# Ledger of designs, part 214: peptides against a protein of PDB entry 3T7K

Target 1, 248 residues: chain A of PDB entry 3T7K
Amino acid sequence: KAEKILARFNELPNYDLKAVCTGCFHDGFNEVDIEILNQLGIKIFDNIKETDKLNCIFAPKILRTEKFLKSLSFEPLKFALKPEFIIDLLKQIHSKKDKLSQININLFDYEINGINESIISKTKLPTKVFERANIRCINLVNDIPGGVDTIGSVLKAHGIEKINVLRSKKCTFEDIIPNDVSKQENGGIFKYVLIVTKASQVKKFTKLINDRDKNETILIVEWNWCVESIFHLNVDFTSKKNVLYQKK

## One batch from the design tools (peptide; made by RFdiffusion4, then SolubleMPNN)

Design b2_p28_7_s3 (from b2_p28_7, 8 letters changed)
Fold by OpenDDE base, seed 5:
Formats: C-alpha cells, structure tokens, sequence
Structure b2_p28_7_s3 (fold): chain B 248 residues (1-248), chain A 28 residues (1-28)
C-alpha cells in the first residue's frame, strides 16, 4: 500500500531521521504511515536506546520530559522538530489532487522554538554538559519528584557517571559521596554535589559536611539547576538561580 | 562558524581544532 502511494512521486527524499516523540503522537501511526515514513528515511522509536543512534526529537515545544532532556544528549542531535513536520508530510503524500512530482517539505521550517543552532551545535561536542562542568559523582535525595530512576537516567545521559541516592531521613555523612574529578581549566570543582528538594535537606547536609569536612567545597542545587544546564548545554557557575547553597 | 567555535572554546575549554572537526557541517 505504501509503495503504491509513493509511486506517484518521481523522487523521494531521504530525511535520515531516527527519532523519538514526546508530548505528541500518543496514538502512534497506522501501519501504512509507518511504512511511508520508513521509505522516506524516517524511523520513529518508542524508547531511547544508545544502539539506535537517535538524532531527532519530535515535540510541540521545549519540554522537561525524560525524552526531551535526553535528546539533548544525542550525538549529535541533528533536528528538534515540531510534530507538524510529520503531519504536513503525510497530508501532502495522501493528497490525491496535486500530481506533485516531489515532496516539498523543508525540515528547517519545523524547528522547535528555542532550540537554536547554538544548542544543536553543542550536541556535536565530544563531551557532555556535566562532564565539561567537572561533575562526575552526585548525591540525589530519594524524595525527588519524578523519581530517582528517571532523574538519574537523564543525568547519566549528560555525563554524570555515578549517582548516589540519599535516604533523606536516615542518611549520615558517610552516605555522602565526593565528586572525584581531575581539575580541568574551565570549570569549578565542587567536592560535594547534591540535588535536594527541601530547605531542611540543605540545612542537614551542610551541617553534616561542614562538621566532618569543614574546608571542602559544596554545591547544593535544585533539579531545575540541572534542567537549565541541560537546556543551555552549559553550566553557569556564576548564576545563583536554582542554587540553594554554594561554598567555594 | 568561527564565532561559534570561539564561543564554545571559551565556554567549554575544548580545543578549537576539535571543535572545528566536530562542528564541520556535514556538507550534504
């Protein structure tokens, strides 16, 4: 069926998209449309796997979903596109009226607002955002909204190697792991990096660390600090936004 | 492109040569 539909075109584009969707296409695609998209070099996956070499995200806008945040870790993210690209493409292909010799849809017309060339270009870097920021090992409170698995998965995709989950009510100083990194020229190095949800946790962890390791550097942030860093593919250590405690 | 390379070099400390290789627009 797909071949018969596409036979009316003299030349078919090869978009070379390996994509995931977030905030769109919840109902998926029918078998014919999937085959059409495949013939055009568009493959849509349900989940992110490194082996699939994903290069595209479909979303209506910038989202804080796991898929969207992880898409910024693709190597590279070639395209961040609105779902209207697929919608318009399929509409054009299914249209009986125009003996269109060619499919005339430009990917660049469907870019997600706020994902600019600078962001896309940063995904071509050989390093990840937290790797560049000298953040390798972090402490994460167990009561974080979204769950430690989801948050941890996003952080790992962006270069964090070790995630230590802290039981907020029962943790001691011995449960807190240091951020073991070699000094690189362009990043602040914090011995202790923590993602917390409450002011009481800030008070607790600052006390525990300062009582046992008084002279060490501490960074305590909200999840939003990580999200903003991901969206910019850069960590701004000069910003106090979403920083709850900092000791240099 | 060179301005972007300079900006990224300043932000990341990645050598400009590496950035140029990685950011080479795949000339379609």
Amino acid sequence: as target 1 above (248 residues)
Amino acid sequence: LEELIEELHKETGIPKEVLREELKLSEK
Scores: peptide ipSAE 0.027, ipTM 0.539, DockQ to the pose 0.018
Fold by OpenDDE base, seed 2:
Structure b2_p28_7_s3 (fold): chain B 248 residues (1-248), chain A 28 residues (1-28)
Amino acid sequence: as target 1 above (248 residues)
Amino acid sequence: LEELIEELHKETGIPKEVLREELKLSEK
């Protein structure tokens, strides 16, 4: 069926998209449309796997979903596109009225607002955003909304090597891991990095660390700090936004 | 490209030489 539908076109574009979807196409695609998309070099995957070498995300806008956040770790993310690209593409292909010899849809017309060339270019960097920020080991409280697995997976995709889950009610100083980054000459490395959800946790962890490891550098942030860092593919240590405690 | 490299350098602190190499490799 797909071949017969596409036979009306003299030339088929090869979009070279390996994509996941978030916030769109919940019902998926029918077999014919999947085959059409495949013939156009568009492959849609259900889940993110590193082995698939994904390069595209479909979403209606910037989202805070696991898939969207992880898409910014693709190597590179080539395109972040609105679902209307697929909709219009399939509409044009299924259209009986348009005796179009060629598919006339430009990917660049369907870019997600806020994912610009600067962001795309940063995904071409050899390093991940938290790696560049000298954050390799973090402490994460176990009561974080969204769950430690999801959040941990996103953080790992963005260069966090080790995630230590803290039992917020029962943890001691010995449970807190240091951010073991070799003292790079350039820039303030935080010895302790923590993602927390509550002000009481800030008080607890600051006390535990300051009582046992005096004068060490501490960064305590909210999940939103990580999200903003991912969306910008840059960590701004000058910003106080979503920073709950900082000791330099 | 050079403007982008300059911007990325300022934002990320990554050396311009590294950025040039990586961005050139991605265009191939």
Scores: peptide ipSAE 0.025, ipTM 0.557, DockQ to the pose 0.018
Fold by OpenDDE base, seed 3:
Structure b2_p28_7_s3 (fold): chain B 248 residues (1-248), chain A 28 residues (1-28)
Amino acid sequence: as target 1 above (248 residues)
Amino acid sequence: LEELIEELHKETGIPKEVLREELKLSEK
């Protein structure tokens, strides 16, 4: 059926998209449309797997979903596109009125607002954003909204190697892991990096660390600090936004 | 491209040569 529909076109584009969707296409696609998209070099996956070499995200806008945040870790992310790309493409293909010999849809017309060339280019880097920031080991409170698994998965996609989950009410100093990274010459390395949700946790962890490991560097942030770092594919240590405690 | 490389170098500390290589390879 898809072949018959596409036979009216003299030439078919190959978009070479391996994509996931977030915040759109909740109902998926019918079998014919999936086949049409496949013939155009558009493959849509349900989940992110490294083996699939995903290069595209479909979303109506910048989102804080796991899929969207992880898409910024693709190697590279080639395109971040609005769902209207697929919608308009399929409309054109199914249109009986358009005597079009060719599909004329430009990917660049459907870019997600706020995902610019600078962001796309940063996804071509050999390193991940937190790796570049010398953050390899973090402490994460167990009561974080979204869950430690989801948050941890996003953080790992962006270069955090070890995530230590802290039981906020019962943890001791011995439960807190150091950020064990080799000192690079120009980057402020924090010995202890923590993601917390409450001011009481800041007070607790700062006390525990300062009482046992005096004068060490500490960074305590909110999840939003990580999100902003991901959206920029850069960690700005000069910004106090979403930083709850910092000791250099 | 060179301006972008300079910006990325300043932001990330990654050597410009590495940035050039990685950015060029992804255009193919």
Scores: peptide ipSAE 0.026, ipTM 0.537, DockQ to the pose 0.018
Fold by OpenDDE base, seed 4:
Structure b2_p28_7_s3 (fold): chain B 248 residues (1-248), chain A 28 residues (1-28)
Amino acid sequence: as target 1 above (248 residues)
Amino acid sequence: LEELIEELHKETGIPKEVLREELKLSEK
C-alpha cells in the first residue's frame, strides 16, 4: 500500500531521521504511515536505546520529559522538530488532489522553538554536559518528584556515572558518596554534589558533611538546576538559580 | 571545524585547545 501511495512522486526525499516522540503522537501511527515514513528515511522508535543511534526528537515544544531531556544527549541530536512536520508530510502524501510531483516539506521549517543551532552544535561534543562540569558522582534524595529511576536515567545520559540514592530520613554521613573526579586544572570540583527537594535536607546534609569532613566543597541543588544545565548543555556555576547551598 | 570550535568556545567556555583535541579524537 505504501509503495502505491508513494509511486506518484518522481523522487522521494531521504530525511535520515531516527526519532523518538514526546508530548505528541500518543496514538502512534498506522502500519501504512509507518511504512511511508520508513521509505522517506524516517524511523520512529518507542523508547531510547543507544544502539538505535537516535538523532531526532519530535515534540510540540521544549518539555521536561525523560525523552526530551535524554534527546539532548544524542550523539549528535541533528533535529528537534515539531510534530507538524510528520502531520504535514503525511497530509501531503495522502492528498489525492495535489498534483505534486515532489514532496515539498523542509525540516528547517519545523524546528522546536528554543532549540537553536548553538544547542544542536553542543551535542556534537564528545563529552556530556555534567562530564564537562566535573560532576560524575551525585547523591540523590529518594523522595524526589519524578522518581529516582527517571531522574537517574536522565543524569546518566548526560554523563553522571554514579547515582547514589539517599534515604533522606535515615541517611548518615557514610551513605553520602564523594564526587570522585581527578582534579582538572580549570574547573571548580565539588567533592559532594547533592540533589535535594527540601530545605530540611539541606540542613541535614550540610551538618553531616561539615561535622565529618570539614572544609570540603559542597554543592546542593534542586532538580531544576540539572534541567537548566541540560537545556543549555552547559553548567553555569556562577548562577545561584536553583542552588540551595554552595561551599567553595 | 575551526568555526565550530570558536562557536563552542564562546558558548561553553571550554578552551579551544581542549575542544580541538576532543574533536580530533572523536573524528578518528
Scores: peptide ipSAE 0.025, ipTM 0.548, DockQ to the pose 0.018

Design b2_p28_7_s4 (from b2_p28_7, 9 letters changed)
Fold by OpenDDE base, seed 5:
Structure b2_p28_7_s4 (fold): chain B 248 residues (1-248), chain A 28 residues (1-28)
Amino acid sequence: as target 1 above (248 residues)
Amino acid sequence: LEELIEELHEETGIPKEVLRKELSLEEK
């Protein structure tokens, strides 16, 4: 069926997209449309797997979903596109009226607002955002909204190697792991990095660390600090936004 | 491209040669 539909075109584009969707296409695609998209070099996956070499995200806008945040870790993210690309493409292909010799849809017309060339270019870097920031090992409170698995998965995709989950009510100083990194020229090195949800946790962890390791550097942030860092593919250590405690 | 390389170098400290290699459009 797809071949018969596409036979009316003299030349078919090869978009070379390996994509995931977030905030769109919840109902999926029918078998014919999937085959059409496949013939055009568009493959849509349900989940992110490293082996699939994903290069595209479909979303209506910038989202804080796991898929969207992880898409910024693709190597590279070639395209961040609105779902209207697929909608318009399929609409044009299914249109009986115009003997279109060619499919005339430009990917660049469907870019997600706020994902600019600078962001896309940063995804071509050989390093991840937290790797560049000298953040390798973090402490994450277990009561974080979204769950430690989801948050941890996003952080790992962006270069954090070790995630230590802290039981907020029962944790001691011995449960807190240091951020073991070699000094690189471009980033503040914090011995202790923590993602927390409450002011009481800030008070607790600062006390525990300062009582046992008084002279060490501490960074305590909200999840939003990580999200903003991902969206910019850069960590701004000069910003106090979403920083709850900092000791240099 | 060179302006972008300079910007990224300043932001990340990644050597310009590495940036050029990674950001060079694969001339298809």
Scores: peptide ipSAE 0.025, ipTM 0.568, DockQ to the pose 0.017
Fold by OpenDDE base, seed 2:
Structure b2_p28_7_s4 (fold): chain B 248 residues (1-248), chain A 28 residues (1-28)
Amino acid sequence: as target 1 above (248 residues)
Amino acid sequence: LEELIEELHEETGIPKEVLRKELSLEEK
């Protein structure tokens, strides 16, 4: 059926998209449309797997979903596109009125606002955003909204090697892991990095660390600090936004 | 491309040579 529909076109584009969707296409696609998309080099996946070598995200805008945040870790992210690309594409293909010999849809017309060439270029880097920031081991409180698994998965996708989950009510100093990064000459490595949700946790962890490991560097942030770092594919250590405590 | 490499170098501290290699590989 897809072949018959596409037979009216002399040439078919190959978009070479391996994509996931977030905030769109909740009902999925029918079998015919999936086959049409496949013939155009567009493969839609339900979930992110490293083995699939995903290079595209469909979303109506920048979102804070797991899929969107992880898409910025693709190697590279080639395209971040609005769902209207697929909608218009399928509409054109199913159109009986347009005796178009060719599909005339440009991917660049459907870019998600705020995902620019600079962001795309950063996804081509050999390192991940937190790796570049010398953040490899973090402490994460167990009461974080969204859950430690989801957040942990996003952080790992962006270069965090080890996530230590802290039981916020019961943790001691011995439960806090250091950010074991070899002293690189060129940057302030924080020995302790923590993601917390409450001011009381800041007070607790700062006290625990300062009482037992005096004069060490500490970074305590909100989840939003991580999100902003991901959206920019850069960690700005000069910004105080979403930083709850910093000791250099 | 060189302007982008400079910008990325300033933002990330990644050596320009590494950036050139990684960003140029897609143009082939």
Scores: peptide ipSAE 0.025, ipTM 0.566, DockQ to the pose 0.018
Fold by OpenDDE base, seed 3:
Structure b2_p28_7_s4 (fold): chain B 248 residues (1-248), chain A 28 residues (1-28)
Amino acid sequence: as target 1 above (248 residues)
Amino acid sequence: LEELIEELHEETGIPKEVLRKELSLEEK
């Protein structure tokens, strides 16, 4: 059926998209449309797997979903596109009125607002954003909204190697892991990096660390600090936004 | 491209040569 529909076109584009969707296409696609998209070099996956070499995200806008945040870790992310790309493409293909010999849809007309060339270019880097920031080991409170698994998965996609989950009410100093990274010459390395949700946790962890490991560097942030770092594919250590405690 | 490489170098500390190599791969 898809072949018959596409036979009216003299030439078919190959978009070479391996994509996931977030915040759109909740009902998926029918079998014919999937086949049409496949013939155009558009493959849509349900989940992110490294083996699939995903290069595209479909979303209506910048989102804080796991899929969207992880898409910024693609190697590279080639396109961040609005769902209207697929919608308009399929409309054109199914249109009987358009005597179009060719599909005329430009990917660049459907870019997600706020995902610019600078962001796309940063996804070509050999390093991940937190790796570049010398953050390899973090402490994460167990009561974080979204859950430690989801948050941890996003953080790992962006270069955090080890996530230590802290039981916020019962943890001791011995439960807190150091950020074990080799000192690079020009980067402020924090010995302890923590993601917390409450001011009481800041007070607790700062006390535990300062009482046992005096004068060490500490960074305590909110999840939003990580999100902003991901959206910029850069960690700005000069910004106090979403930083709850910092000791250099 | 060179301006972007400079910006990225300043932001990330990654050597310009590495940046140039990684960013140039899409022109093919």
Scores: peptide ipSAE 0.025, ipTM 0.574, DockQ to the pose 0.018
Fold by OpenDDE base, seed 4:
Structure b2_p28_7_s4 (fold): chain B 248 residues (1-248), chain A 28 residues (1-28)
Amino acid sequence: as target 1 above (248 residues)
Amino acid sequence: LEELIEELHEETGIPKEVLRKELSLEEK
């Protein structure tokens, strides 16, 4: 069926997209449309797997979903596109009235607002955003909204190697892991990095650390600090936004 | 290496010092 539908076009583009969707296409695609998209070099996957070499995300806007946040870790992310790209493409293809000999849809017309070339270019870097920031091991409170698995998965995609989940009510100093990064001479490396949700946790962890490991560097942030870092593909240590406690 | 750093800096806006540190770690 797809071949018959596409036979009216003299030339078919190859978009070379390996994509996931977030905040759109909840009902999926029918088999014919999937085959059409495949013939145009558009493959849509249900889940993110490294083996699939994903290079594209479809979303209506910048989202804080797991898929969207992880898409910024693609190597590289080539395109962040609005779902209207697929919608308009399929409409054009299924249109019996269009005497179009060619598919006339440009990817660049469907870019997600706020994902600019600078962001895309940063995804070409060999390193991940938290790796560049010398954050490899973090402590994450177990009561974090969104769940430790989802948040942990996003953080790992962005270069955090080890995620230690802290039981906020029962944790001791011994449960807190250091950020084991080789001291680079000129970079402020935080020995303890923690993502927390409450001011009471800040007080608890600062006390535990300061009582047992005096004069060490501590960074305590909210999840939003990580999200902002991901959206910019850069960690700004000068910003106090979403930083709950910092000891240099 | 410096040419690559300049190219990446221009493309990404990442400070050259950051890039230099990253790329120097890969060569070690």
Scores: peptide ipSAE 0.025, ipTM 0.525, DockQ to the pose 0.018

Design b2_p28_8_s1 (from b2_p28_8, 12 letters changed)
Fold by OpenDDE base, seed 1:
Structure b2_p28_8_s1 (fold): chain B 248 residues (1-248), chain A 28 residues (1-28)
Amino acid sequence: as target 1 above (248 residues)
Amino acid sequence: SELEKQLEEAELAGDDKKAAELEKKLKE
């Protein structure tokens, strides 16, 4: 059926998209449409796997979903597109009236607002955003909204190597891991990096660290600090936004 | 707040319906 539908076109584009969807296409696609998309070089996956070499995300806008956040770690992310790309494409293909010899859909017309070439270009870098920021080992409180597994997975996708989960009510200084990075001469390295949810946790961890390891550098942030860093693919250490405690 | 926590969970999970409902509640 897909071949018959596509036979009216003299030339078919190859979009070369390996994509996931978030915030759209919850009901999926019918078999015919999937086959059509495949013939056009568009493969849609249900889940993100490194082995699939994904290069595209479909979403209506910038989202805080696991899939969207992880898509910014693709190597590279080639396209971040609105679902209207697929909708318009399929509509054109299924249209019987259009004696169109060619499919005239430009990917660049469907870019997600806020994901510009600057962001896309950063996904071509050999390093991840937190790696560039000299953050490799972090401490994460166990009561974080979204769960430590989901949050941890996103952070790992963006260059965090080790995630230490802290039991906020029972943890001691010995449970806190240092951010073990080689001191680069010109970069501010924080020895202790923590993601917390409450002000009480800030007080607790600052006390524990300062009492046992005096004069060390500490960075305590909210999850939103990580999200903003991911959205920009850059850590801005000059910003105090979403930073709960900082000791340089 | 508890609502903010739930919103964050819904956003991460991709539950757009739940997220929208929670956002509405937070604005009230």
Scores: peptide ipSAE 0.232, ipTM 0.783, DockQ to the pose 0.405
Fold by OpenDDE base, seed 4:
Structure b2_p28_8_s1 (fold): chain B 248 residues (1-248), chain A 28 residues (1-28)
Amino acid sequence: as target 1 above (248 residues)
Amino acid sequence: SELEKQLEEAELAGDDKKAAELEKKLKE
């Protein structure tokens, strides 16, 4: 059926998209539409797997979803597109009225607002955002909204190698892991990096660290700090936004 | 809070409708 539908076109584009969707297409696609999209070089996956070499995200806008956040770790992310791309494409293909000899849909007309070429270009870098920021090992409180597994998965996708989960009420200094990175010439390395949820945790962890490992560098941030860093594919250490405690 | 946890979970899961509802509740 898909072949019959597409036979009316003299030339078919190859979009070369391997994509996931978030905040759209909750009901999925029918078999015919999937086949149509496949013939146009558009493959939509249900989940993110490294082996699939995903290069595209469909979303109505910038979202804080796991899929959206992880899409910014694609190597590279070629396109971040609004769902209207697929909608308009399928609409044009299924249209009986338009004796269209060609499919006239341009990917660039459907870019997600706020994901610009600067962001896309950073996904071509050989390093991940937190890797570039010299953050390899972090401490994450166990009571973080969203869950440690999901949050940890996102962070790992962006270059954090080790996620240490802290039991916020029961942890001791010995439970806190250092950020084990080699001293590089051009960047402030924090020995202890922690993601926390509330002020009481800041007080607790700062006390534990300062009492046992004096004069060490500490960075304590909210989850929003990570999100903003991902959205920009850059860690801005000059910003105090979402930073709860910093000792250089 | 439990509501904050649910909000973050909804956002991460891509449930925008649920997230919006929870945000409204948190502001009340």
Scores: peptide ipSAE 0.239, ipTM 0.784, DockQ to the pose 0.317
Fold by OpenDDE base, seed 3:
Structure b2_p28_8_s1 (fold): chain B 248 residues (1-248), chain A 28 residues (1-28)
Amino acid sequence: as target 1 above (248 residues)
Amino acid sequence: SELEKQLEEAELAGDDKKAAELEKKLKE
């Protein structure tokens, strides 16, 4: 059926998209449309796997979903597109009114607002955003909204190597892991990096660390600090936004 | 979680108010 539908076109584009969707297409696609998209070089996956070499995200806007955040770790992310790309494409293909000999849809017309070429270009870098920031080992409180597994998965996608989960009510200093990184030239290294959810945790962890490991560098942030860093594919250590405690 | 799903749904619908409320609830 897909072949019959596409036979009316003299030339078919090859978009070469390996994509996931978030915040759109919850009901998926019918078999015919999937086949049509495949013939046009558009393959949509249900989940993110490194082996699939994903290069595209479909979303209506910038989202804080796991899929969207992880898409910014693609190597590279070639396109971040609005779902209207697929909608308009399929509409054109199924259209009986337009004697179209050629599909005329430009990918650049469907870019997600806020994901510009500067962001896309950073996905071509050989390093991940937290790797560039000299953050390899972090401490994460167990009561974080979204769950430690989801949050941890996103962080790992962006260069965090080790995630230590802290039981906020029962943890001791010995449970806190250091951020073991080699000294890079011109980069601030924090010995202890923590993601917390509340002010009481800041007080607790700062006390534990300062009492046992005096004069060490500490960075305590909210999840939003990580999100903003991911959205920009850059860690801005000059910003105090979403930083709860910092000791250099 | 169910709340996360609801948040995603709100974002899909473009209901920014609902999304913000759900985000707040998720942070509580």
Scores: peptide ipSAE 0.078, ipTM 0.685, DockQ to the pose 0.103
Fold by OpenDDE base, seed 2:
Structure b2_p28_8_s1 (fold): chain B 248 residues (1-248), chain A 28 residues (1-28)
Amino acid sequence: as target 1 above (248 residues)
Amino acid sequence: SELEKQLEEAELAGDDKKAAELEKKLKE
């Protein structure tokens, strides 16, 4: 059936998209439409796997979903597109009225607002955003909304190698891991990096660290600090936004 | 708040319907 539908076109584009969807197409696609998309070089996957070499995300806007956040770690992310790309494409293909001999849909007309070429270009870098920021090992409180597994997975996708989960009510200084990075002369390296949810946790962890390891550098942030860093694919250490405690 | 926590969880999970409902409640 898909072949019959596409037979009216003299030439078919190859979009070369390996994509996931978030915030759209919850009901999926019918078999015919999937086949049509496949013939156009558009493959949609249900989940993110590194082996699939994903290069595209479909979403109506910038979202805080696991899929969207991880899409910014693709190597590279080639396109971040609105779902209207697929909608208009399928509409054009199924339309009998337009007597179109060619598919006339340009990917660049469907870019997600806020994901510009600057962001896309950063996904081509050989390093990940937190790697560039010299953050390899972090401490994460166990009561974080969204769960440590989901949050941890996103962070790992963006270059964090080790995630230490802290039981906020029972943890001691010995449970806190240092950020094991070589000291660079120009600063910006924190020995202890923590993601927390509450002010009480800030007080607790700062006390534990300062009492046992005096004069060391500490960075305590909220999850939003990580999200903003991912959205920009850059860590701005000059910003105080979402930073709960900083000791240089 | 509990609502904020639920919103974050819904957003991470991609549950747009739930997220929208929670956002509405937070604005009330």
Scores: peptide ipSAE 0.226, ipTM 0.779, DockQ to the pose 0.391

